Peptides against a protein of PDB entry 5JNO. Designs and how they scored, part 84

Target 1, 112 residues: chain A of PDB entry 5JNO
Amino acid sequence: MVAKFQPPPEYQLTAAELKQIVDQSLSGGDLACRLLVQLFPELFSDVDFSRGCSACGFAAKRKLESLHLQLIRNYVEVYYPSVKDTAVWQAECLPQLNDFFSRFWAQREMED

## One batch from the design tools (peptide; made by RFdiffusion4, then SolubleMPNN)

Design b1_p24_2_s3 (from b1_p24_2, 11 letters changed)
Fold by OpenDDE base, seed 4:
Structure b1_p24_2_s3 (fold): chain B 112 residues (1-112), chain A 24 residues (1-24)
Amino acid sequence: as target 1 above (112 residues)
Amino acid sequence: SRAAELEAARQRALEVLEQMLAER
């Protein structure tokens, strides 16, 4: 059995906060991307952060790491239980997350 | 400020996301 993932306090969403994001989402993949933005704004910023939580994968400042994805998936599963199936997660959410994240930084590189 | 920069980053990210979704 895999241990239950417990997010650090800074990534703990209340039911109301999560519902607000869900209400803005059109699909599980959309929800995943919105969660990425809301939970990890540091991944979209050039600012180096002083928060030092090594346990939540803070090492890479501009990369989607397994801990980011795991946390997002846990929240998505609340409203889209089908993503508990890894094949569904990899087909419906991961491609959108990767496309979105890559698109963001590709645009930033062109603007810089 | 740091907080302002993070919020600006979040808004920029959301704009990109909305653009991406609109293209689908």
Scores: peptide ipSAE 0.697, ipTM 0.949, DockQ to the pose 0.922
Fold by OpenDDE base, seed 1:
Structure b1_p24_2_s3 (fold): chain B 112 residues (1-112), chain A 24 residues (1-24)
Amino acid sequence: as target 1 above (112 residues)
Amino acid sequence: SRAAELEAARQRALEVLEQMLAER
């Protein structure tokens, strides 16, 4: 049994904010990547964060944790209900998230 | 500032995303 997922206050998007991101997206996978950038800019920063969120359990790490992915999926489901199916999520969204995140840090490594 | 650094990171991330999408 999985408890009801509720975004912490700092990651609660308004309908208008979500719509703006959706309007820029061409697919569910694209939407997922844009949500990643908008919700968790700290994952793309060179700043060394020492503190995580004690209330929501988020850690200051440069990796896509289960809570990050779950939160993103929750918002994607609003406009792409098919991702409620785990097989669809794993085929359409998760690979693009991983590719994008890996590509970002690979490029940053070459620039340094 | 910390906020400015996060915003810069967001912009860099978006640039990479747009490049990735353009290749498709």
Scores: peptide ipSAE 0.697, ipTM 0.949, DockQ to the pose 0.946
Fold by OpenDDE base, seed 3:
Structure b1_p24_2_s3 (fold): chain B 112 residues (1-112), chain A 24 residues (1-24)
Amino acid sequence: as target 1 above (112 residues)
Amino acid sequence: SRAAELEAARQRALEVLEQMLAER
């Protein structure tokens, strides 16, 4: 069995907040990317905006870590239950997340 | 302010996302 994931307090979304993001999303992959932006804006900043969660174990400032992805997946599953299947998650959401994140920082590097 | 800088980062990220989606 996969252990149930419980987000830390600073990354807990209300049902209304999540629904608002879902209403703006075109697909599960789009939802995943929007959740990435909303939950972890510090990953898109040149400044360290770490919220100081001692329980999360996030080490990389500009990297999508397993815990980031797990948290996003947990929320995506609420409206797209098919991503509970790892194959679906890896085919529909992970590529879009990685492409989006890489594209963002690639553009930033080119501007310097 | 820190809050303003964080929001600016969020907006930049959303712009990139919207551009990516528009290309599909």
Scores: peptide ipSAE 0.696, ipTM 0.949, DockQ to the pose 0.900
Fold by OpenDDE base, seed 5:
Structure b1_p24_2_s3 (fold): chain B 112 residues (1-112), chain A 24 residues (1-24)
Amino acid sequence: as target 1 above (112 residues)
Amino acid sequence: SRAAELEAARQRALEVLEQMLAER
């Protein structure tokens, strides 16, 4: 039996905070992207902001890592249970996350 | 401040996201 996910305090969202993000989202993939922005703003900064997790060994860099994706997926599942299916997660959410993140930094490279 | 810089980054990211969604 699997225990319910409990994220580290630095990545904890209240039900109200999560609902606000959900209300702005058009789909599970959109929700995933919005969660990425809210949980990990350091991934979108030129400044070397690092957010570590002593419990999970997470270290933020300028890339999407497995722990970023796992945390996002756990929140998306609350309102889109279908993403518990790995095939759905890989078809609906992962492509949008990767496209969004790549687009952001491609655009920033042109501005700098 | 760090908080201000992170918020600015968040806003820039949201702008890109909204642009991406508008193109679909």
Scores: peptide ipSAE 0.696, ipTM 0.949, DockQ to the pose 0.919

Design b1_p24_2_s4 (from b1_p24_2, 10 letters changed)
Fold by OpenDDE base, seed 5:
Structure b1_p24_2_s4 (fold): chain B 112 residues (1-112), chain A 24 residues (1-24)
Amino acid sequence: as target 1 above (112 residues)
Amino acid sequence: SEAERLAEARRRALEVLAEMQAMA
């Protein structure tokens, strides 16, 4: 038995907040990307991290850590239960998250 | 402010996401 993961208070979304993001999402993968932006805006900022998580320790700038992905997955599965299957998560969500995040910083490097 | 910087970061991120979706 594995206890249900409870996110730290700073990463806790209300049902209304989550629904708002879901309503804007086109797919599970898209939802994952939108959750990434909502939960971890610091990963898209040129400014150093100002909000930390005691559970994740130190997170490298411009890098998706395991805790980021776990938190996102927990929320995605609320509306897309199929992502509880690791194969589905790896096929539908992870590639989109990584592609989105990589594209963002690749583009910023060219602009700066 | 920090809040403004994070809000701007979100805006830029969502723009990239929209562009990515448009190419799909």
Scores: peptide ipSAE 0.689, ipTM 0.949, DockQ to the pose 0.831
Fold by OpenDDE base, seed 3:
Structure b1_p24_2_s4 (fold): chain B 112 residues (1-112), chain A 24 residues (1-24)
Amino acid sequence: as target 1 above (112 residues)
Amino acid sequence: SEAERLAEARRRALEVLAEMQAMA
């Protein structure tokens, strides 16, 4: 059995906020990517942010950590319950998240 | 400002996402 996940207060989305993002999304994987941008803009910034979270266990600014992924998955499950299946999550969402994040920083590195 | 920098980061991220989707 898996313990219930609750996002820290700074990463809480209201039903209306989540619905807005869902309405902009084309798929579960796309929703995951949009949630990544919405919840963790600091992962896409060159600026060091002091807005730390004692609960999120953030360690690396340019890395998708397990807690980031779990938080995103928790929201995706609301509208795409099939991702409760780990195999579905790994097939539909994780590859898109990793590809998107990698592509972003690969492009940024190329601009340097 | 901090808010402007974050907004710019989001903009750039979403542009990459859009490009990725266009190539799919």
Scores: peptide ipSAE 0.689, ipTM 0.948, DockQ to the pose 0.843
Fold by OpenDDE base, seed 1:
Structure b1_p24_2_s4 (fold): chain B 112 residues (1-112), chain A 24 residues (1-24)
Amino acid sequence: as target 1 above (112 residues)
Amino acid sequence: SEAERLAEARRRALEVLAEMQAMA
């Protein structure tokens, strides 16, 4: 068994905040994308970001790292317990996250 | 301000998400 993951304080969502995002979501994959935007807006900014956790060592820019994905997955599991299955997570959420993130920066590159 | 920059980033991100959903 793995110890329960606890998000850093700066990435903590209340039940009400999470519910609001869920109410705006059409699916588990859509929820994952919306959580990405809510939790890590710096990943969508053209300006270098300094926000992060010194303990977890966020350093990469414009990259979805394991800790980003783990945090998102933990919240998605609250309303979509099936994503506890890695196969479901990889089929339903990861492709949408990757597609969304890639599409965002592809558009920004063309607009610059 | 940085807060305004992040807010704009979120807005743009959500617009891209909406476009992606329209194509799906």
Scores: peptide ipSAE 0.689, ipTM 0.949, DockQ to the pose 0.867
Fold by OpenDDE base, seed 4:
Structure b1_p24_2_s4 (fold): chain B 112 residues (1-112), chain A 24 residues (1-24)
Amino acid sequence: as target 1 above (112 residues)
Amino acid sequence: SEAERLAEARRRALEVLAEMQAMA
């Protein structure tokens, strides 16, 4: 049996915090993107990840890793239970996350 | 400061998200 994923304290959102993000979201995919920004702002900056959670293990800059995606999915499932279905997650959330993240850094590469 | 840099990162990210949504 696979153990339940438990986010470290740095990424443990309160119900109020999560609700605030949900209230700003247009869809499950949009919620996922907003959670990405809220939980992992370091992925959108040049700030070293080492200032984040050392207990989570090393995370490469400018790359969405399984740990990031799992954390986001866990929160999205609270308000969009359908994403518990992997097919739904892969159709509704993953493409938006990848497109958003790629677009961000593609734009930054052109600006810098 | 680092806090300001992260805040700016979030702002920029959300701007990109908004633009992405506007194009959809």
Scores: peptide ipSAE 0.690, ipTM 0.949, DockQ to the pose 0.865

Design b1_p24_3_s1 (from b1_p24_3, 12 letters changed)
Fold by OpenDDE base, seed 2:
Structure b1_p24_3_s1 (fold): chain B 112 residues (1-112), chain A 24 residues (1-24)
Amino acid sequence: as target 1 above (112 residues)
Amino acid sequence: RELPSTGLPEERFEQLYQEIRERE
């Protein structure tokens, strides 16, 4: 009935690309945070993003939306199938993502 | 090596990631 979820092209990772990120990750939660930075650099400050793109002056969104979280979870599930259980996702990955993202912006607010 | 669709070099990704981790 429902077609398999396909990430938008800008968020599509090959098996080799995902494996590279996994090899650098310490856990499922760490993998989630790495995927957050890699897939959605636009969610971080333009100053930080400009390190990789000197022409980028994009105003970052300071919110993790359901689509961001779902995309990350889909990739994490490949190597950590236990996160298919919502309770595991909410205990192991989601808090780390939220803390990681929130602390980044909290620090930026303090610096301003 | 660049990240998919973003154009971020791998070393730039690592720099950004570590910078954020250091703020925790």
Scores: peptide ipSAE 0.427, ipTM 0.859, DockQ to the pose 0.055
Fold by OpenDDE base, seed 4:
Parts: C-alpha cells; sequence; structure tokens
Structure b1_p24_3_s1 (fold): chain B 112 residues (1-112), chain A 24 residues (1-24)
C-alpha cells in the first residue's frame, strides 16, 4: 500500500486558500503556474519577492524537482481531477510549468 | 493580505506572477 501524499506544513493550503488561487486561474495549467509562484517563491529568488528575503543570500534552485511537481499536482487535482491521469498531467500542466519556469530563467540569464 | 505558504503580500505575488508571464 502507498500512503497518501502529505505536503510539508509549510506547503499546506487550506481549502479557502486554494480556492482563492483557483478563482484567479484560467485553466489547470495556469493554476499550476500560480501555485508554482505562490508555493515556491524561493525558486525565483533572484527576484526581490519579499522584504525579509533580500538579505538571506540563499541561492535559488533553477530546476523544478519531483517534489515541487508532486505538490503542485496534488492541489491541481482538487479542482481538475482529470490530471490524476498522468497522460493528462503531462499534456495539460507539465508543459506549461516547464515553459513558464524555463522562460523565466532563460530571460534572466540573457539579462545578466 | 499574506499568502498562506510563503507570507508574500498578495500584491507582490501578482507582480511577480505577471512579471514571469510577460517573459513568455
Amino acid sequence: as target 1 above (112 residues)
Amino acid sequence: RELPSTGLPEERFEQLYQEIRERE
């Protein structure tokens, strides 16, 4: 038996919090991208995203890892159950996430 | 208001999200 995936406490969203994000989303793929930014702003840490983080000096990861994707998918499934099908996830959400994230860093690298 | 997982101000989230979107 496989245990149900449980997000770490720092990435746990209530139903109300998730609904707020969903209400701003245009699609499952868009929801995934919004969740990426909201759950993992540290992946974009070359951007001054918070007042208290500018001085942390933490080196941001420039790669989406399996844990990031699993967390996002877990929340997307709540409102888009079809992404429980891996083929749907890989066709509708994963490409948008990868393009969204890759374009951010590609642009940043060009600006450096 | 703050976002639940990160503590980001809502306005700052929107700014960051739109900035990234504009790079597409």
Scores: peptide ipSAE 0.427, ipTM 0.862, DockQ to the pose 0.056
Fold by OpenDDE base, seed 1:
Structure b1_p24_3_s1 (fold): chain B 112 residues (1-112), chain A 24 residues (1-24)
Amino acid sequence: as target 1 above (112 residues)
Amino acid sequence: RELPSTGLPEERFEQLYQEIRERE
C-alpha cells in the first residue's frame, strides 16, 4: 500500500485555520508563502518560537528542507489540487517560496 | 489569539509576513 503523508502534530492545522489563511491569500503561491511563515517562523529569526525550545537557544539552519516543502504542498493541495502535478508545483509555488525565503535573508545579510 | 503550531500571536504573524513580503 502507498502511505499517505501525515503531518506531525506540531504542524497540524484545522480546516477552519487553513481556510482563514486561504481567505487572506491571493494565489496558490501566496498561500504557500503564508504557510511557510505560519508553520516555520523560526526560519525567519534567530529566536526559536517552538514551545520547549525557548531555553535551548539553538538557531535553525537558514534553508528550506524537503519536509518544509512537503508540508506546505500538502496544505496548498487542499484548495489548489493542480499542484499535485509536480510541473505545476515547480512553476506556481516553488519559485515564489524560494524567492520569498532567499530575498528575506539576502536583505538581512546586507543590513548586518 | 495564538497559532497552534508555534504559539505565535496572530498579530505577530501578520507583522512578520508583511515584513518579509515587503522585502521580496
Scores: peptide ipSAE 0.434, ipTM 0.866, DockQ to the pose 0.054
Fold by OpenDDE base, seed 5:
Structure b1_p24_3_s1 (fold): chain B 112 residues (1-112), chain A 24 residues (1-24)
Amino acid sequence: as target 1 above (112 residues)
Amino acid sequence: RELPSTGLPEERFEQLYQEIRERE
């Protein structure tokens, strides 16, 4: 049986919070990228952005995992229900996410 | 405004997002 996915509390967005992100977004793919940064800023730094200690964080894991993608897709789906279709998700959002993330770290590697 | 999951100010998020976008 299939159960509805529920994000961990630390990644739970209210309708108002999600709408704020949507209002800033240019497309479903752009929304996905914005959600990536907002939900998982630790993926873009070796520093922990969590409230309490940004200085004691460990090196960020430079990989998009299934949980990251699932969470993002669930939120994108609210305003872009077409991404319920896996083909649409893979054509419109997933490439943008991967390119967005890869470009960042490729550039960071050159700066090190 | 702060992000519920990270505590980042909205402006900090925008800075980070734009930084990444500039790498296109």
Scores: peptide ipSAE 0.442, ipTM 0.868, DockQ to the pose 0.055; fails the geometry check

Design b1_p24_3_s2 (from b1_p24_3, 9 letters changed)
Fold by OpenDDE base, seed 3:
Structure b1_p24_3_s2 (fold): chain B 112 residues (1-112), chain A 24 residues (1-24)
Amino acid sequence: as target 1 above (112 residues)
Amino acid sequence: PELPSTGLPEEEFQRLYEEIRERL
């Protein structure tokens, strides 16, 4: 049997922390999005380090990467075991996350 | 519980959006 996924220490949530997020969530999709914000607040920052540092060539990427999604899925599974099925994850959770992330930045652009 | 297959309802999105604005 393959070892279970273990989040890196910097992304490890206690049961109490996770429960708090769950309690604030109105749906499974909301939970996933809240986890995204909690685990990766840097994805929602307006700070563009590339503007301040042209020499490093660093460009902030506004993209949900595989690691982001995997970590979120890990915690969503605790309360929604069905997402252990990849088909369910892709059909139910990924659209929520992608939609939220897109809408977030769309609204930010609108407010600028 | 079941997961929605469509985007968050606008009310839920706005709630979360405002929380982000306040925190980040």
Scores: peptide ipSAE 0.552, ipTM 0.866, DockQ to the pose 0.240
Fold by OpenDDE base, seed 1:
Structure b1_p24_3_s2 (fold): chain B 112 residues (1-112), chain A 24 residues (1-24)
Amino acid sequence: as target 1 above (112 residues)
Amino acid sequence: PELPSTGLPEEEFQRLYEEIRERL
């Protein structure tokens, strides 16, 4: 049996920190998006591309990876236990995150 | 509580977007 997920130390939120984010959230979807911003602010920053450097990871830095999603889900489950069901997570929460991230960069590009 | 499945309303998105612009 697979062990329960534990966040890495650098991504651990206290109950008080999580509660603060929840109090600022207008909905469950808003909570998930706010967690994304709080845990991974680097995903929303402009990244310089170094031509000729395949190791810079430029392309990967603008994608939501499995670790990002798992960490967010871990905290969303505290207030929305229904997302423990994978079907619920994929139907209700995951689309919110993907939509938000895509819309963010779409609007950012329009302003440049 | 209920989770929406169609993305954030535009007004909520814009609030969060502006917050990010101010912080980052």
Scores: peptide ipSAE 0.550, ipTM 0.866, DockQ to the pose 0.262
Fold by OpenDDE base, seed 5:
Structure b1_p24_3_s2 (fold): chain B 112 residues (1-112), chain A 24 residues (1-24)
Amino acid sequence: as target 1 above (112 residues)
Amino acid sequence: PELPSTGLPEEEFQRLYEEIRERL
């Protein structure tokens, strides 16, 4: 049997913490995007992490990786069980996250 | 419930964007 996914301790939200994010969310897509921001604020900063990690770089910080998406999905599933279906996750949630992340940096660069 | 796949409405995006800009 395969073990169920468990988030690392640093990314483990309590029910109360998750509820706070949900309460600020206007939609399921909004929830997913807010989770992205709350769990991974480093993805939205100009900080170069190469000082702390030789494997980290400027270019890498603007990538939505599998772990990021898996963690978000884990919590979205609480309120939207349908995303347990991979096809639903890919069709409904991933486009929202990718669009948000792309739009963020597009506007950020426009203002710099 | 189903999730939309057409991106966040502009108003919702801007709300999040401003929140991020002020905090991060």
Scores: peptide ipSAE 0.552, ipTM 0.866, DockQ to the pose 0.262
Fold by OpenDDE base, seed 2:
Structure b1_p24_3_s2 (fold): chain B 112 residues (1-112), chain A 24 residues (1-24)
Amino acid sequence: as target 1 above (112 residues)
Amino acid sequence: PELPSTGLPEEEFQRLYEEIRERL
Protein backbone atom coordinates (compact mmCIF):
# COMPACT_ATOMS: atom_id res chain seq x y z
CA MET B 1 0.00 0.00 0.00
CA VAL B 2 1.26 3.48 -0.92
CA ALA B 3 1.09 6.09 1.82
CA LYS B 4 -1.20 9.05 1.22
CA PHE B 5 0.47 12.37 0.44
CA GLN B 6 0.73 14.66 3.46
CA PRO B 7 1.16 18.40 3.00
CA PRO B 8 3.90 20.19 4.93
CA PRO B 9 2.58 21.69 8.19
CA GLU B 10 2.55 25.24 6.78
CA TYR B 11 0.18 24.10 4.01
CA GLN B 12 -2.12 21.92 6.11
CA LEU B 13 -5.75 23.04 5.81
CA THR B 14 -8.47 21.99 8.22
CA ALA B 15 -11.76 20.65 6.94
CA ALA B 16 -13.42 23.93 7.92
CA GLU B 17 -10.86 26.03 6.05
CA LEU B 18 -11.21 23.91 2.95
CA LYS B 19 -15.00 24.04 3.13
CA GLN B 20 -14.86 27.82 3.26
CA ILE B 21 -12.93 27.87 0.00
CA VAL B 22 -15.31 25.35 -1.54
CA ASP B 23 -18.30 27.48 -0.56
CA GLN B 24 -16.77 30.39 -2.48
CA SER B 25 -16.14 28.26 -5.56
CA LEU B 26 -18.50 28.01 -8.52
CA SER B 27 -16.79 25.00 -10.10
CA GLY B 28 -13.99 22.51 -9.63
CA GLY B 29 -11.72 24.65 -11.77
CA ASP B 30 -12.60 27.68 -9.69
CA LEU B 31 -11.79 25.70 -6.55
CA ALA B 32 -8.35 24.79 -7.89
CA CYS B 33 -7.60 28.42 -8.71
CA ARG B 34 -8.80 29.63 -5.32
CA LEU B 35 -6.58 27.07 -3.62
CA LEU B 36 -3.65 28.38 -5.64
CA VAL B 37 -4.29 31.91 -4.35
CA GLN B 38 -4.89 30.83 -0.75
CA LEU B 39 -1.89 28.53 -0.45
CA PHE B 40 0.59 30.60 -2.44
CA PRO B 41 -0.26 34.30 -2.30
CA GLU B 42 3.39 35.12 -3.03
CA LEU B 43 2.90 33.98 -6.62
CA PHE B 44 0.55 36.91 -7.16
CA SER B 45 2.60 39.55 -5.38
CA ASP B 46 3.15 42.75 -7.30
CA VAL B 47 6.85 42.75 -6.57
CA ASP B 48 8.43 44.25 -9.66
CA PHE B 49 11.47 42.17 -10.42
CA SER B 50 13.29 43.27 -13.53
CA ARG B 51 12.84 40.67 -16.25
CA GLY B 52 16.46 41.21 -17.10
CA CYS B 53 17.74 40.51 -13.59
CA SER B 54 19.02 36.96 -13.25
CA ALA B 55 19.95 37.50 -9.62
CA CYS B 56 16.48 38.44 -8.38
CA GLY B 57 14.81 35.17 -9.39
CA PHE B 58 12.12 36.81 -11.49
CA ALA B 59 11.43 33.72 -13.56
CA ALA B 60 11.07 31.51 -10.49
CA LYS B 61 8.54 33.82 -8.86
CA ARG B 62 6.06 33.50 -11.72
CA LYS B 63 6.15 29.77 -12.30
CA LEU B 64 3.81 27.02 -11.16
CA GLU B 65 6.06 24.27 -9.85
CA SER B 66 5.44 20.61 -9.11
CA LEU B 67 4.96 21.16 -5.39
CA HIS B 68 2.34 23.86 -5.99
CA LEU B 69 0.33 21.59 -8.23
CA GLN B 70 0.67 18.57 -5.97
CA LEU B 71 -0.64 20.47 -2.96
CA ILE B 72 -3.59 21.85 -4.89
CA ARG B 73 -4.42 18.41 -6.26
CA ASN B 74 -4.34 16.97 -2.73
CA TYR B 75 -7.23 19.19 -1.67
CA VAL B 76 -9.18 19.11 -4.93
CA GLU B 77 -9.31 15.32 -4.58
CA VAL B 78 -11.39 15.69 -1.42
CA TYR B 79 -14.36 16.99 -3.40
CA TYR B 80 -13.45 15.68 -6.85
CA PRO B 81 -12.08 12.15 -6.45
CA SER B 82 -11.80 11.78 -10.22
CA VAL B 83 -8.60 13.87 -10.23
CA LYS B 84 -6.87 10.96 -8.52
CA ASP B 85 -6.60 9.73 -12.09
CA THR B 86 -3.57 11.48 -13.57
CA ALA B 87 -5.18 11.64 -17.00
CA VAL B 88 -8.17 13.50 -15.56
CA TRP B 89 -5.93 15.85 -13.59
CA GLN B 90 -3.90 16.70 -16.69
CA ALA B 91 -6.85 17.05 -19.03
CA GLU B 92 -9.30 18.94 -16.84
CA CYS B 93 -7.59 20.62 -13.87
CA LEU B 94 -4.16 21.68 -15.16
CA PRO B 95 -5.63 23.72 -18.03
CA GLN B 96 -7.68 25.69 -15.50
CA LEU B 97 -4.65 26.54 -13.36
CA ASN B 98 -2.33 27.38 -16.23
CA ASP B 99 -4.94 29.52 -17.96
CA PHE B 100 -5.82 31.36 -14.76
CA PHE B 101 -2.21 32.10 -13.88
CA SER B 102 -1.44 33.31 -17.40
CA ARG B 103 -4.57 35.47 -17.62
CA PHE B 104 -3.88 36.98 -14.20
CA TRP B 105 -0.49 38.34 -15.12
CA ALA B 106 -1.59 39.38 -18.59
CA GLN B 107 -4.32 41.53 -17.09
CA ARG B 108 -2.03 42.89 -14.37
CA GLU B 109 0.48 44.01 -16.97
CA MET B 110 -2.24 45.76 -18.94
CA GLU B 111 -3.33 47.70 -15.87
CA ASP B 112 0.17 48.83 -14.84
CA PRO A 1 -19.24 16.76 -10.37
CA GLU A 2 -17.06 17.13 -13.45
CA LEU A 3 -14.15 19.50 -13.94
CA PRO A 4 -14.19 21.66 -17.07
CA SER A 5 -11.41 21.16 -19.60
CA THR A 6 -11.46 24.79 -20.75
CA GLY A 7 -10.31 27.90 -18.90
CA LEU A 8 -12.47 29.58 -16.31
CA PRO A 9 -15.50 31.43 -17.63
CA GLU A 10 -14.76 35.13 -17.91
CA GLU A 11 -17.20 36.02 -15.13
CA GLU A 12 -15.54 33.62 -12.70
CA PHE A 13 -12.08 34.82 -13.65
CA GLN A 14 -12.99 38.46 -13.13
CA ARG A 15 -14.56 37.73 -9.76
CA LEU A 16 -11.40 36.01 -8.58
CA TYR A 17 -9.16 38.67 -10.12
CA GLU A 18 -10.95 41.47 -8.28
CA GLU A 19 -10.79 39.52 -5.04
CA ILE A 20 -7.02 39.14 -5.42
CA ARG A 21 -6.61 42.82 -6.28
CA GLU A 22 -8.40 43.82 -3.10
CA ARG A 23 -6.69 41.32 -0.79
CA LEU A 24 -3.11 41.30 -2.05
Scores: peptide ipSAE 0.550, ipTM 0.865, DockQ to the pose 0.239; fails the geometry check

Design b1_p24_3_s3 (from b1_p24_3, 11 letters changed)
Fold by OpenDDE base, seed 2:
Structure b1_p24_3_s3 (fold): chain B 112 residues (1-112), chain A 24 residues (1-24)
Amino acid sequence: as target 1 above (112 residues)
Amino acid sequence: AALPPTGLPEERFEALYEEIRERE
């Protein structure tokens, strides 16, 4: 049988940490965007913000990969079980994530 | 609770989130 998805250790959130983010969220889509920033700050900077290496100066990848989306969806499902349905995920969360991420980098490119 | 090693502290998270939100 296929094993249940489990986040890698470096992306593990406790129930308390997740609840804290949820309490600040307006919707499942908003929660997804907040999780994107919280879990993957390196996607929003040319500098790596990871605790393991704050001095890394590698250019950030400007693309949301399948693993990013799966990790976010995993946590959103805890409080919004309806996103287990792919159609709901694609209608309610994925567009907001893409717009949120794309607009950020589009704006950054115009400012540079 | 301790945040993931790749995550941001709450204050930095909120600052970055608001920065991005304002760009929308």
Scores: peptide ipSAE 0.423, ipTM 0.859, DockQ to the pose 0.053
Fold by OpenDDE base, seed 1:
Structure b1_p24_3_s3 (fold): chain B 112 residues (1-112), chain A 24 residues (1-24)
Amino acid sequence: as target 1 above (112 residues)
Amino acid sequence: AALPPTGLPEERFEALYEEIRERE
């Protein structure tokens, strides 16, 4: 039996905190991208923003992992229940997340 | 409402998000 997904304490948002992000979102896909930036700012910097250990100075990988996606989807589902359907999640949110993230780093490489 | 202390403050979040959006 697989237990229902529960966000780790560091990534647990209250209803009010989530609502603040939702109020600025244009769509489910946009909400997903905003959550990506809000929850994981370290993915957009070469500087370490680790929550568990700020002293190690370990640089985060420029990759979206399954945990990142699961956490984002967990909150998107609150206001867009249709993404509970995997096909909808893969059609409406995942492409936007991947494009948003990949294009950012592609642009950064061109600036180097 | 205040965002989690481990997250970015609203001002820095908006700045970063807009930077990324403009790159798209």
Scores: peptide ipSAE 0.389, ipTM 0.841, DockQ to the pose 0.052
Fold by OpenDDE base, seed 5:
Structure b1_p24_3_s3 (fold): chain B 112 residues (1-112), chain A 24 residues (1-24)
Amino acid sequence: as target 1 above (112 residues)
Amino acid sequence: AALPPTGLPEERFEALYEEIRERE
């Protein structure tokens, strides 16, 4: 029997926490984008993340790493089991994640 | 239930998410 993936403690969501995000989601792809924002605010600009919190501040990163995607997929598949199929994940979630993230940085670059 | 320490508070999450979504 193969062990299942387990998120690091700092990215561990309870069923109730995940349900809260799912209830706001329109689809598996939308859920993925919401999880991206919720779990990895450090991937967005300091200006956006630190709004209303001067103590907050993370170095903005313009890359989605494999671990980020794995963590997101881990939670999406709880409510959308079809994404366990890599083809479905690549067709339904990855494009939305990439578009969502790239558009953010494209807009930020335009504003700077 | 509170989200992980690396996560955003609910109000900040909604603000950021909507900001990004509306930029499309």
Scores: peptide ipSAE 0.416, ipTM 0.860, DockQ to the pose 0.053; fails the geometry check
Fold by OpenDDE base, seed 4:
Structure b1_p24_3_s3 (fold): chain B 112 residues (1-112), chain A 24 residues (1-24)
Amino acid sequence: as target 1 above (112 residues)
Amino acid sequence: AALPPTGLPEERFEALYEEIRERE
């Protein structure tokens, strides 16, 4: 059996930090999108990244990897335990994440 | 609270999130 998932130290949120994000969220799907931006600003445009961290020169990535999704799901299920069910995760959160991320880059492509 | 180095502080996060949301 695979050991229980544990977030890497770089993505370890305290209860207070997570609650702060949850308090701003409208739903599990919205929470997922907020966590995406909060934890991984580097996945968005360079200008967006630099706005978040003026000291960073890291290039944005246009790809959601399994680790990103796993980390987000890990925190979403704290307040929305139903997403522990894969079917619920795939119906309520994953589509919103993909749409949010894909539409962002689709709009960016139109601007370029 | 201080968020992980890879994350953003509250004010910067909210600004970025709203900007991204507006693009949709």
Scores: peptide ipSAE 0.359, ipTM 0.835, DockQ to the pose 0.054; fails the geometry check

